# Peptides against a protein of PDB entry 8RAJ, part 37

Target 1, 54 residues: chain A of PDB entry 8RAJ
Amino acid sequence: LPAENEDPDKAVVDLHRSPPKTKDPDLTPSGIIAKVKAGDMTQETARELLLAMR

## One batch from the design tools (peptide; made by RFdiffusion4, then SolubleMPNN)

Design b2_p19_3_s3 (from b2_p19_3, 6 letters changed)
Fold by OpenDDE base, seed 1:
Structure b2_p19_3_s3 (fold): chain B 54 residues (1-54), chain A 19 residues (1-19)
Amino acid sequence: as target 1 above (54 residues)
Amino acid sequence: RKAEAEAALEELDKEEAAE
């Protein structure tokens, strides 16, 4: 079975490396909440992202 | 977008309160 290479580097939003592209579905307010619910993002990181969008 | 971010913060606060 080809392991779908979910590139783990794409799952970690490094806020220090690139400004959040508002076109990334993973960086929409709803996308952030969805990642927290999935366990793919910490609540702390989600809060920092959302506060930066306020 | 600001309103969506505010609403998402309120949802995050509810999830934290439910843990």
Scores: peptide ipSAE 0.576, ipTM 0.894, DockQ to the pose 0.557
Fold by OpenDDE base, seed 2:
Parts: sequence; structure tokens; C-alpha cells
Structure b2_p19_3_s3 (fold): chain B 54 residues (1-54), chain A 19 residues (1-19)
Amino acid sequence: as target 1 above (54 residues)
Amino acid sequence: RKAEAEAALEELDKEEAAE
């Protein structure tokens, strides 16, 4: 079975495991929107993250 | 950052309305 190389650099934003690290570019408001546009984050997860940053 | 998060929510709502 070819191990699909899940790109280890896809920072899965686990809402349950990590408080939004304000230093992570992936957890900035702009970084969240960029991930949604890339298809790397769901709109629902993005909404929850952005609401927590409000 | 609160203002940036609010602006990003408005952008997200526009993307959802375009789908």
C-alpha cells in the first residue's frame, strides 16, 4: 500500500488541543482565510477559530 | 487582532455566499 505522504507541514488546527497561538501564521485571521481558500480548512472550523479570536 | 478577526468573519461569510 503506498503510504500517502500526508504532508507533515499541514498544520491541522486542532481546536481541542491547542489554544490559538497568536504567533502561528496559520492561526492569524489572514492565515485562517488563506487555509479555507486553499481547501486545507473547513469554513466551520475557520468560523469557530475566528470567533474565539474576537 | 479583534478587528482583524471580525474582518475575516465578513470575508468568510462572502465566500459562503458565493458557494
Scores: peptide ipSAE 0.575, ipTM 0.894, DockQ to the pose 0.611
Fold by OpenDDE base, seed 3:
Structure b2_p19_3_s3 (fold): chain B 54 residues (1-54), chain A 19 residues (1-19)
Amino acid sequence: as target 1 above (54 residues)
Amino acid sequence: RKAEAEAALEELDKEEAAE
């Protein structure tokens, strides 16, 4: 049976990494809220990311 | 961007209260 290599390296957002100065639209305040609404991010993780951006 | 993050925190608090 081919082991479906579910790549477990779905990027663990290391919250201890300095907030990436990335213009990543997915890490904008609005992009974070959109991920929470989609169920792709927990409210806790979103809160921590947004607090780090304040 | 600080104001955008603060507005997003307020929106997150509203989503948390609606779940």
Scores: peptide ipSAE 0.580, ipTM 0.895, DockQ to the pose 0.620
Fold by OpenDDE base, seed 5:
Structure b2_p19_3_s3 (fold): chain B 54 residues (1-54), chain A 19 residues (1-19)
Amino acid sequence: as target 1 above (54 residues)
Amino acid sequence: RKAEAEAALEELDKEEAAE
């Protein structure tokens, strides 16, 4: 089975790579917290995103 | 949306304090 090397960098929302599309349901405050709880986002990245939405 | 972001920051601070 080809291990699709899903680049682990694609799961992390890089704030520096693209401005968060405010229309992405995964970039809502609730979606950010859900990603942190899933281990798909660091607390630091989540804090930066949420502060930018305040 | 600002209120939702503030509530999410408070939740994040609780998760950080539990680690």
Scores: peptide ipSAE 0.575, ipTM 0.894, DockQ to the pose 0.628

Design b2_p19_3_s4 (from b2_p19_3 with E2A A7R W15R E17A)
Fold by OpenDDE base, seed 2:
Structure b2_p19_3_s4 (fold): chain B 54 residues (1-54), chain A 19 residues (1-19)
Amino acid sequence: as target 1 above (54 residues)
Amino acid sequence: RAEEAERALEELDEREAEE
């Protein structure tokens, strides 16, 4: 079975980058919370992203 | 989306208060 190479590089949300187009599932509020729960994002980074989305 | 973001902030704040 080809290991689905989940490029770990696609999950890095750069806070200094322009807010991504509304279609990235990793940058929905639910996607952000999922990354925090997985340990892939800090709570601080998640807070800053979510504050920019409200 | 703003309402979903606000709810997600509330969930983060609750978790930060339990640590």
Scores: peptide ipSAE 0.570, ipTM 0.888, DockQ to the pose 0.619
Fold by OpenDDE base, seed 4:
Formats: C-alpha cells, sequence, structure tokens
Structure b2_p19_3_s4 (fold): chain B 54 residues (1-54), chain A 19 residues (1-19)
C-alpha cells in the first residue's frame, strides 16, 4: 500500500498565505476546534481564524 | 456561520480559563 505522504506542513493553516476557502471542512468553526483539541493548531491561531469568521 | 464562530470562541475562551 503506498503510504500517502501527507506532508504535515500542508495541514498547517497559514493565516497569511491563503484566505480561508469557505469549502474546506477543516476551516469550519467546528473543524478549527477539532484541530485545537487534536494539538494540530494553537489556540492563538484558532482564535484569529474564528474572529475573522465573526 | 458568524453565530457558529461566536460559539466556538466561547468554547476556546472557556478552555483557556481552565489551563
Amino acid sequence: as target 1 above (54 residues)
Amino acid sequence: RAEEAERALEELDEREAEE
């Protein structure tokens, strides 16, 4: 089975590089909270993303 | 979507207050 090399660097939502594509399930408020709970996102980055969606 | 983001901010702020 080919190990899908999910580059861990592509899972980091860089707030400065791409406007939140409204179609990524990982950029929903619930998806952001799920990433924080998993340790895949900082609380600070999550707060900035959520404030931009308010 | 704004109301869902507001509820997610409240959940985040509650978690920051428990650490």
Scores: peptide ipSAE 0.570, ipTM 0.889, DockQ to the pose 0.591
Fold by OpenDDE base, seed 3:
Order: sequence, then structure tokens, then C-alpha cells
Structure b2_p19_3_s4 (fold): chain B 54 residues (1-54), chain A 19 residues (1-19)
Amino acid sequence: as target 1 above (54 residues)
Amino acid sequence: RAEEAERALEELDEREAEE
């Protein structure tokens, strides 16, 4: 079985390097809130992302 | 989608006020 190398580094959304790819399921409003709840995203980063989607 | 983002901001602000 190919080990799914879930590279933990691929989940770091660099807000300063690229406009948020609105196609990533993790960058939906619900996906952002889920990452904050999991401790995988800061509230500050989540707020910036959500404000850009408003 | 803007309305979903606004609701998510409200949920975020509520959690920040509980911490």
C-alpha cells in the first residue's frame, strides 16, 4: 500500500504568497472554522481568510 | 458564500469572547 505521505507541511496556507485558492475544501468558511477548532489554524489567520471571502 | 463567511466570523467572534 503506498503510504499516503500526508505531508503535514501542505496544510500551511501562506496568505501572503497566493490569493486563497477558493477551491480547497479546507478554505471554505466551514473548513476554516473546523481548522481553528482542531488547533490547526490561528483565530487571526482564520479572521483574515474569512474577511477576504466576505 | 459571503453570507457563509459572515456567519463564520460571528462564530469566531463568539469563541474569542468565551476565552
Scores: peptide ipSAE 0.571, ipTM 0.889, DockQ to the pose 0.595
Fold by OpenDDE base, seed 5:
Structure b2_p19_3_s4 (fold): chain B 54 residues (1-54), chain A 19 residues (1-19)
Amino acid sequence: as target 1 above (54 residues)
Amino acid sequence: RAEEAERALEELDEREAEE
């Protein structure tokens, strides 16, 4: 079975490292909420991203 | 997408109020 090397380093969205690409599925409102629920994003970071999409 | 972002903010604010 190919170990899905979901590189754990790709799961954390750093707002300071790159502007949110609105075309990245991981940066959709649903994708942001999914990362918060998984513990891969803080609520504060999610709030800042979602406010920028409003 | 702006409406989906607003709904997602409401879901976050509800979770923060339960902690």
Scores: peptide ipSAE 0.570, ipTM 0.888, DockQ to the pose 0.580

Design b2_p19_4_s1 (from b2_p19_4, 6 letters changed)
Fold by OpenDDE base, seed 5:
Structure b2_p19_4_s1 (fold): chain B 54 residues (1-54), chain A 19 residues (1-19)
Amino acid sequence: as target 1 above (54 residues)
Amino acid sequence: KSEEAEKALAILDEEEAKE
């Protein structure tokens, strides 16, 4: 089967582009940590998101 | 949410210190 090139338009959650939709489970504190551990988010981006939620 | 964010920041700091 051709590897579907899942276009790595992994939406880099650019903090500057979209207000964190508080309803996205991926933008919960736990979801942010899960993305960092998965390598899908940088520690820097995670820190900025978490500080904005504080 | 603020308390959860603080706990998440502490986890992030621990992961950064292990790298």
Scores: peptide ipSAE 0.599, ipTM 0.895, DockQ to the pose 0.604
Fold by OpenDDE base, seed 3:
Structure b2_p19_4_s1 (fold): chain B 54 residues (1-54), chain A 19 residues (1-19)
Amino acid sequence: as target 1 above (54 residues)
Amino acid sequence: KSEEAEKALAILDEEEAKE
């Protein structure tokens, strides 16, 4: 069975590579808060993303 | 969108204060 190597690198939100203008619905202010509440994002990363969107 | 980000920051600060 091919182990789906879930490339763990695909989950790394590179804060330096993603311009704050991500049209990703998951990176909207509300989406960021939802990820934090789900435990899928740290509060620190969320704060940095939100500050860059300000 | 800047206003939405400010609201989200306020929510984040409230959640951090409740943990």
Scores: peptide ipSAE 0.599, ipTM 0.894, DockQ to the pose 0.568
Fold by OpenDDE base, seed 2:
Structure b2_p19_4_s1 (fold): chain B 54 residues (1-54), chain A 19 residues (1-19)
Amino acid sequence: as target 1 above (54 residues)
Amino acid sequence: KSEEAEKALAILDEEEAKE
């Protein structure tokens, strides 16, 4: 059976579910921008995250 | 860092302005 490698690592960053951890590479400012460019995060969510890190 | 977040916000504003 072909194991469909569902890429499990689409961590949708939900602001309401977990506080941004500065140690999470997905929650670094650069990581957030990379996710937006990849289409894995909305600009709105990215803006809210970045404002909270300010 | 707060400075890195500010730079990232500026990048988001530039990408939004291109849309």
Scores: peptide ipSAE 0.598, ipTM 0.893, DockQ to the pose 0.596
Fold by OpenDDE base, seed 1:
Structure b2_p19_4_s1 (fold): chain B 54 residues (1-54), chain A 19 residues (1-19)
Amino acid sequence: as target 1 above (54 residues)
Amino acid sequence: KSEEAEKALAILDEEEAKE
């Protein structure tokens, strides 16, 4: 069975990365909060992203 | 939407205040 390559691209949201043209669910406000709660994003990075979306 | 971002910021601030 082809192991579904869970793309181990932990989307480290590089703030310097061009905003993905795709609606990355990880870059939605709710997705950002979910990442913070999971420990996959710092509160600081989350704040900066959310402020940029404001 | 900017409104969703504002709500998320409020959630983030609430989570920080609980730590």
Scores: peptide ipSAE 0.597, ipTM 0.894, DockQ to the pose 0.559

Design b2_p19_4_s2 (from b2_p19_4, 6 letters changed)
Fold by OpenDDE base, seed 3:
Structure b2_p19_4_s2 (fold): chain B 54 residues (1-54), chain A 19 residues (1-19)
Amino acid sequence: as target 1 above (54 residues)
Amino acid sequence: KAAEAERALEELDAEEAAR
């Protein structure tokens, strides 16, 4: 069985590595809120992303 | 987009207050 090393680093939105590309549907204001509601994003990270889009 | 981000901040604050 190939261990799918789901690289846990692929789920970390590194806020320092790239400005949020406003073209990622997952980084729309509505997409951010949806991720928080799903438990896939912290409220703190969501707040930082949304403030950067204001 | 800025107005969408502001509305999303208000929704985030409301969700935080509802937990």
Scores: peptide ipSAE 0.592, ipTM 0.904, DockQ to the pose 0.615
Fold by OpenDDE base, seed 2:
Structure b2_p19_4_s2 (fold): chain B 54 residues (1-54), chain A 19 residues (1-19)
Amino acid sequence: as target 1 above (54 residues)
Amino acid sequence: KAAEAERALEELDAEEAAR
């Protein structure tokens, strides 16, 4: 059965595909932490994003 | 923004240590 229930509103932040857009609320430090808490982002990906914003 | 990223790293480290 195709798992057709990946919620299209889950903005998967792919670090390899685009530089983090600093204006995207999903790519703010607070937005990143919110995604980790929701289980929508890994701690590893969050760490890499936050380090790139420092 | 860099200071917000640093605070978010500290929060992430605290969540990792609490697992």
Scores: peptide ipSAE 0.593, ipTM 0.903, DockQ to the pose 0.629
Fold by OpenDDE base, seed 5:
Structure b2_p19_4_s2 (fold): chain B 54 residues (1-54), chain A 19 residues (1-19)
Amino acid sequence: as target 1 above (54 residues)
Amino acid sequence: KAAEAERALEELDAEEAAR
């Protein structure tokens, strides 16, 4: 089976980039919390993203 | 979305306080 080269560029969510107008399901409040719980996002990064959505 | 973000911040604060 071809190893899908999952790009090791796990998209570093650039907090300074205007959130793409695409409904990225990963940029929902629930998606952010899920990434923190999975260890894929820091609490600090999650806090900044959630504050920007308030 | 704002109210969901507020609830998610409260959950994040509770998780931080539990560490």
Scores: peptide ipSAE 0.593, ipTM 0.904, DockQ to the pose 0.626
Fold by OpenDDE base, seed 1:
Structure b2_p19_4_s2 (fold): chain B 54 residues (1-54), chain A 19 residues (1-19)
Amino acid sequence: as target 1 above (54 residues)
Amino acid sequence: KAAEAERALEELDAEEAAR
C-alpha cells in the first residue's frame, strides 16, 4: 500500500503565502505548540502565529 | 482565545528555556 504521502507542504504554515485559517485545528494555540514539539514548526513561526491570535 | 494564545506563548517560552 503506498503510504498516504501526507503532503509535507500542508504541514508547513507559511504566514507569508497563506493567511492562517483560524478554523484549522493545526492553527489553534494547542495545535501550534504540538507542531513545535513535533519539530513540524519553528519556534519563531509559532511565536508569530500566537502573537497574531492575541 | 486571546488567553489561550497567551498561555501557549508562556508554554513556548518555557520549552525554549528547557532546551
Scores: peptide ipSAE 0.592, ipTM 0.904, DockQ to the pose 0.606

Design b2_p19_4_s3 (from b2_p19_4, 7 letters changed)
Fold by OpenDDE base, seed 5:
Structure b2_p19_4_s3 (fold): chain B 54 residues (1-54), chain A 19 residues (1-19)
Amino acid sequence: as target 1 above (54 residues)
Amino acid sequence: KAKEAEEALALLDEEAAKE
């Protein structure tokens, strides 16, 4: 099976990047929490993103 | 989204208090 090179550019959610107007499921409150639980996002980054959505 | 974000913040604070 070809190892799908999962592009190691895990999109570091650049907090300074204007949230892409794309409905990235990863930019939903639930998607943010899922990333924190997976260890793919820091709690601090998640808090800042969620505060910006409030 | 604002309500869901507030619920998600509460979950983050609960997880941070358990660590």
Scores: peptide ipSAE 0.584, ipTM 0.897, DockQ to the pose 0.614
Fold by OpenDDE base, seed 1:
Structure b2_p19_4_s3 (fold): chain B 54 residues (1-54), chain A 19 residues (1-19)
Amino acid sequence: as target 1 above (54 residues)
Amino acid sequence: KAKEAEEALALLDEEAAKE
């Protein structure tokens, strides 16, 4: 079975390196909140992403 | 989408106030 090791390092939305793919479910408002709640995203980064979607 | 982002910001602020 191909280990779908989604490299957890790719889950770090580096706003400086990867333009937010507006189609990434992880970059939906709900996905952003879920990442913050999981500890996978800082509140600051989440705020910046959400403000950019406004 | 803008409305969803605003609702998400409000949830983020609520979560930040509970921490």
Scores: peptide ipSAE 0.582, ipTM 0.897, DockQ to the pose 0.553
Fold by OpenDDE base, seed 2:
Structure b2_p19_4_s3 (fold): chain B 54 residues (1-54), chain A 19 residues (1-19)
Amino acid sequence: as target 1 above (54 residues)
Amino acid sequence: KAKEAEEALALLDEEAAKE
């Protein structure tokens, strides 16, 4: 499937670029789920982030 | 936080199973 054009104006949480800052609301478990539901994060990226927080 | 992450993983798996 063609990579859906991630909106460049949305803060994409890149797992490879920064360790999850536990103070960023976008990097909380609830914030990650909210981004997935909004279509702003893939389920795969969300899974990897959540596994790193475990 | 580890528990919240585990609960969030379970929610992702439940959403993926509904698609």
Scores: peptide ipSAE 0.577, ipTM 0.895, DockQ to the pose 0.583
Fold by OpenDDE base, seed 3:
Structure b2_p19_4_s3 (fold): chain B 54 residues (1-54), chain A 19 residues (1-19)
Amino acid sequence: as target 1 above (54 residues)
Amino acid sequence: KAKEAEEALALLDEEAAKE
């Protein structure tokens, strides 16, 4: 049985990591909203990320 | 990009008001 080691740590958006150079499509304003709608991001985390992009 | 972030914040506030 392949142990699917889904490393839960790969989904942790490290907020202390240098603001990702705006080339990550997952961290565009629209990508952030899409993650919130999918349940993959909290509204609070999304708000913090979007405020940092202002 | 600041304008896009501001528009996205407004969408978050609208979504939070619908839940």
Scores: peptide ipSAE 0.585, ipTM 0.896, DockQ to the pose 0.633

Design b2_p19_4_s4 (from b2_p19_4, 5 letters changed)
Fold by OpenDDE base, seed 3:
Structure b2_p19_4_s4 (fold): chain B 54 residues (1-54), chain A 19 residues (1-19)
Amino acid sequence: as target 1 above (54 residues)
Amino acid sequence: KSAEAEAALAELDAAEAAA
């Protein structure tokens, strides 16, 4: 089986996991928007994450 | 962060409406 290089840097954001209290730039509102713009996140996932931060 | 999240939601909604 080709080792799926699951880029370990793709933090699987488990929406059911309490958001890490870590200032992960990828989980900041601005970081989420940046990921959407880059095509690395869907608008729907971004919406769910942002609503959870509200 | 709540205010930042609200601003980001507004940006996301505007982008969706423009697509």
Scores: peptide ipSAE 0.585, ipTM 0.896, DockQ to the pose 0.640
Fold by OpenDDE base, seed 2:
Structure b2_p19_4_s4 (fold): chain B 54 residues (1-54), chain A 19 residues (1-19)
Amino acid sequence: as target 1 above (54 residues)
Amino acid sequence: KSAEAEAALAELDAAEAAA
C-alpha cells in the first residue's frame, strides 16, 4: 500500500491556496482546533480560518 | 457551520488567555 506520503506541505493550511472546506476534517472548526493543539497550526492561522468560516 | 466556528474561536481565545 503506498503510504500516501502526506506531503508535510499539505499539512500547512494555506488560506490563499486552499479555501476552507467544512467537509474536510482537517479544515472543520474541530479539525482546526485539533491541529493547533497538536502544534501543526499556529493560533493566528487558526483564527483566520475560523473567522472565514463564521 | 458558523456556530461551530464561533465556538472554536471562543476555545482558541480561552487557550490564548491561558498561555
Scores: peptide ipSAE 0.584, ipTM 0.895, DockQ to the pose 0.620
Fold by OpenDDE base, seed 1:
Structure b2_p19_4_s4 (fold): chain B 54 residues (1-54), chain A 19 residues (1-19)
Amino acid sequence: as target 1 above (54 residues)
Amino acid sequence: KSAEAEAALAELDAAEAAA
């Protein structure tokens, strides 16, 4: 079975690298907050993403 | 989406103030 290349790069949301995909549940406002709470995203990155969504 | 983002920003700001 071809190993689905889980692109490890898809786990890191970088506003400067790629525009947020509106269909990614991890890029919803709630998903962003969940990542911050889990320690998977910095507060700074979360702020930038959320500011771009308003 | 904008209202959701604003609510999330408020939650983030509250978390930052509590840290």
Scores: peptide ipSAE 0.584, ipTM 0.897, DockQ to the pose 0.583
Fold by OpenDDE base, seed 4:
Structure b2_p19_4_s4 (fold): chain B 54 residues (1-54), chain A 19 residues (1-19)
Amino acid sequence: as target 1 above (54 residues)
Amino acid sequence: KSAEAEAALAELDAAEAAA
């Protein structure tokens, strides 16, 4: 069976579960935008994350 | 920084408006 490498590091950033580790490069404003552009994050989730960083 | 988040939000909003 091809192990679907569900890259477990696609941490669904659940804002309700863990405060975004500001040190995670994937949770920087630029990292968030990059994930949206890659189709790995919804615009809605990105908006919520970015608003929390203001 | 808050400024980077604001810039990213503006980019995101512009992308939504274009879709």
Scores: peptide ipSAE 0.584, ipTM 0.896, DockQ to the pose 0.649

Design b2_p19_5_s1 (from b2_p19_5, 5 letters changed)
Fold by OpenDDE base, seed 4:
Structure b2_p19_5_s1 (fold): chain B 54 residues (1-54), chain A 19 residues (1-19)
Amino acid sequence: as target 1 above (54 residues)
Amino acid sequence: EEEELEKEVQEELDKALAE
């Protein structure tokens, strides 16, 4: 059985891509903060994402 | 400047994480 190497690289949120106009609640400032509080995102990544929204 | 924006965002993060 070929082990499908799911390349973990596809979860790289391209920080330079204009945030998709998708109402993804996880890509709102509040959603980013919630992920940091949950330990699902680093504060550094959150800072970069929030800066890209300004 | 970019440095001032980085500082403002960091201060907002720190406030939101302290709640």
Scores: peptide ipSAE 0.544, ipTM 0.892, DockQ to the pose 0.735
Fold by OpenDDE base, seed 2:
Structure b2_p19_5_s1 (fold): chain B 54 residues (1-54), chain A 19 residues (1-19)
Amino acid sequence: as target 1 above (54 residues)
Amino acid sequence: EEEELEKEVQEELDKALAE
């Protein structure tokens, strides 16, 4: 079985690499907050994402 | 205006993380 090295760094929404797909539930304000609460996103990245949505 | 918006977003984030 190829160990799909799910590089945990690919789960970090790189603001610079992928334009927020307006349909990604993970890129909604609620999805961003949920990722921060889960420890899957930094508060800094969340702030930058939320600002870019305003 | 940008500094005020940054502050508002930070306050909203802090509030949402405290819930």
Scores: peptide ipSAE 0.535, ipTM 0.889, DockQ to the pose 0.693
Fold by OpenDDE base, seed 5:
Structure b2_p19_5_s1 (fold): chain B 54 residues (1-54), chain A 19 residues (1-19)
Amino acid sequence: as target 1 above (54 residues)
Amino acid sequence: EEEELEKEVQEELDKALAE
């Protein structure tokens, strides 16, 4: 059976794409902050995302 | 202003990361 390359749908939040109205918990303000705390996102990227949500 | 909003977001981030 071909290994399902589970493309890690790491939702690479394309900062240049209008934030999809995705109810993705990873794209909520709390989810963004959680990623920064985990070391999975930079503060700069988090700032840009949070600004784009306002 | 965009600069004021940037500052507010940074302050919120800093608070949330300090917890």
Scores: peptide ipSAE 0.535, ipTM 0.889, DockQ to the pose 0.680
Fold by OpenDDE base, seed 1:
Structure b2_p19_5_s1 (fold): chain B 54 residues (1-54), chain A 19 residues (1-19)
Amino acid sequence: as target 1 above (54 residues)
Amino acid sequence: EEEELEKEVQEELDKALAE
């Protein structure tokens, strides 16, 4: 079976990386809040991400 | 202080989740 290259491009939001100026809608405050509302993100993770954007 | 910023972000998050 070919080793499926697990694409390491799971956006591990590296909290230590300067927020890439990537217009990733998922990395906007509104996108984070939308993920929490959808149940796709915890409030704790959302808080940490929002803090890292300040 | 970092604690004050954490509180502000939590209040904003709680507000946005209540809407």
Scores: peptide ipSAE 0.544, ipTM 0.892, DockQ to the pose 0.725

Design b2_p19_5_s2 (from b2_p19_5 with E6R E7R E14R E18A)
Fold by OpenDDE base, seed 3:
Structure b2_p19_5_s2 (fold): chain B 54 residues (1-54), chain A 19 residues (1-19)
Amino acid sequence: as target 1 above (54 residues)
Amino acid sequence: EEEELRREVEEELREALAE
């Protein structure tokens, strides 16, 4: 039985991985919530932004 | 996927507003 030495160091770089859409991490839903938790954004502003993304 | 992200956000907001 040939032991296939699969070299564990072949990181298959998927060349078809779409560039990460630079969604401003600050304007993602999680980024908005993180700003509210940090006190950098009001709950009302966060609600308005999240409703505008809907 | 957009509906799941929206639910996760609505849950995280509900939790953050309950403190």
Scores: peptide ipSAE 0.094, ipTM 0.629, DockQ to the pose 0.092
Fold by OpenDDE base, seed 4:
Structure b2_p19_5_s2 (fold): chain B 54 residues (1-54), chain A 19 residues (1-19)
Amino acid sequence: as target 1 above (54 residues)
Amino acid sequence: EEEELRREVEEELREALAE
């Protein structure tokens, strides 16, 4: 049985990787607020997302 | 980062209240 060499190098969480600048316009602070105004997001979910960007 | 987020939220809330 070939031993599956699980390559241990895929678990390096690069702590120096700048948080991925979400290019998703829907996940910007403005995009989140726009979704709340449109009724597509709850104020509580928006608060949690905005706090996670802090 | 915190100051930028606060500024953007405050701007969007100001625009929201001006409609």
Scores: peptide ipSAE 0.091, ipTM 0.627, DockQ to the pose 0.136
Fold by OpenDDE base, seed 1:
Structure b2_p19_5_s2 (fold): chain B 54 residues (1-54), chain A 19 residues (1-19)
Amino acid sequence: as target 1 above (54 residues)
Amino acid sequence: EEEELRREVEEELREALAE
């Protein structure tokens, strides 16, 4: 069984970095909303990310 | 509380997509 080493330290979305044009489902508007609902992201961080995707 | 957070985020998303 491969250990999914998701480094928890890489989940720091650098708000000063241009949103990566990554097809990362976690960085889609829907993925951001899902993280806020899960309590894994603040509403303010979600707002800033959604505005940066505009 | 979950429905309120959902409405706020859906509203912000609607505003962000309307401009």
Scores: peptide ipSAE 0.108, ipTM 0.641, DockQ to the pose 0.069
Fold by OpenDDE base, seed 5:
Structure b2_p19_5_s2 (fold): chain B 54 residues (1-54), chain A 19 residues (1-19)
Amino acid sequence: as target 1 above (54 residues)
Amino acid sequence: EEEELRREVEEELREALAE
């Protein structure tokens, strides 16, 4: 099985692009909140992402 | 879409506060 090289650079969500309907669990409201709780995301970045999903 | 997003955020915030 090719290890999906999760290119860590693909996790750079362009906050200025309308989020595509990302099946990315990390970009769901739940995934965003989980990252903030884990300390892996700032509350401001989470706010910007959630606002971009509006 | 906005109501669904709001519901999902409110659910996750409720779960996160219950832990």
Scores: peptide ipSAE 0.090, ipTM 0.619, DockQ to the pose 0.118

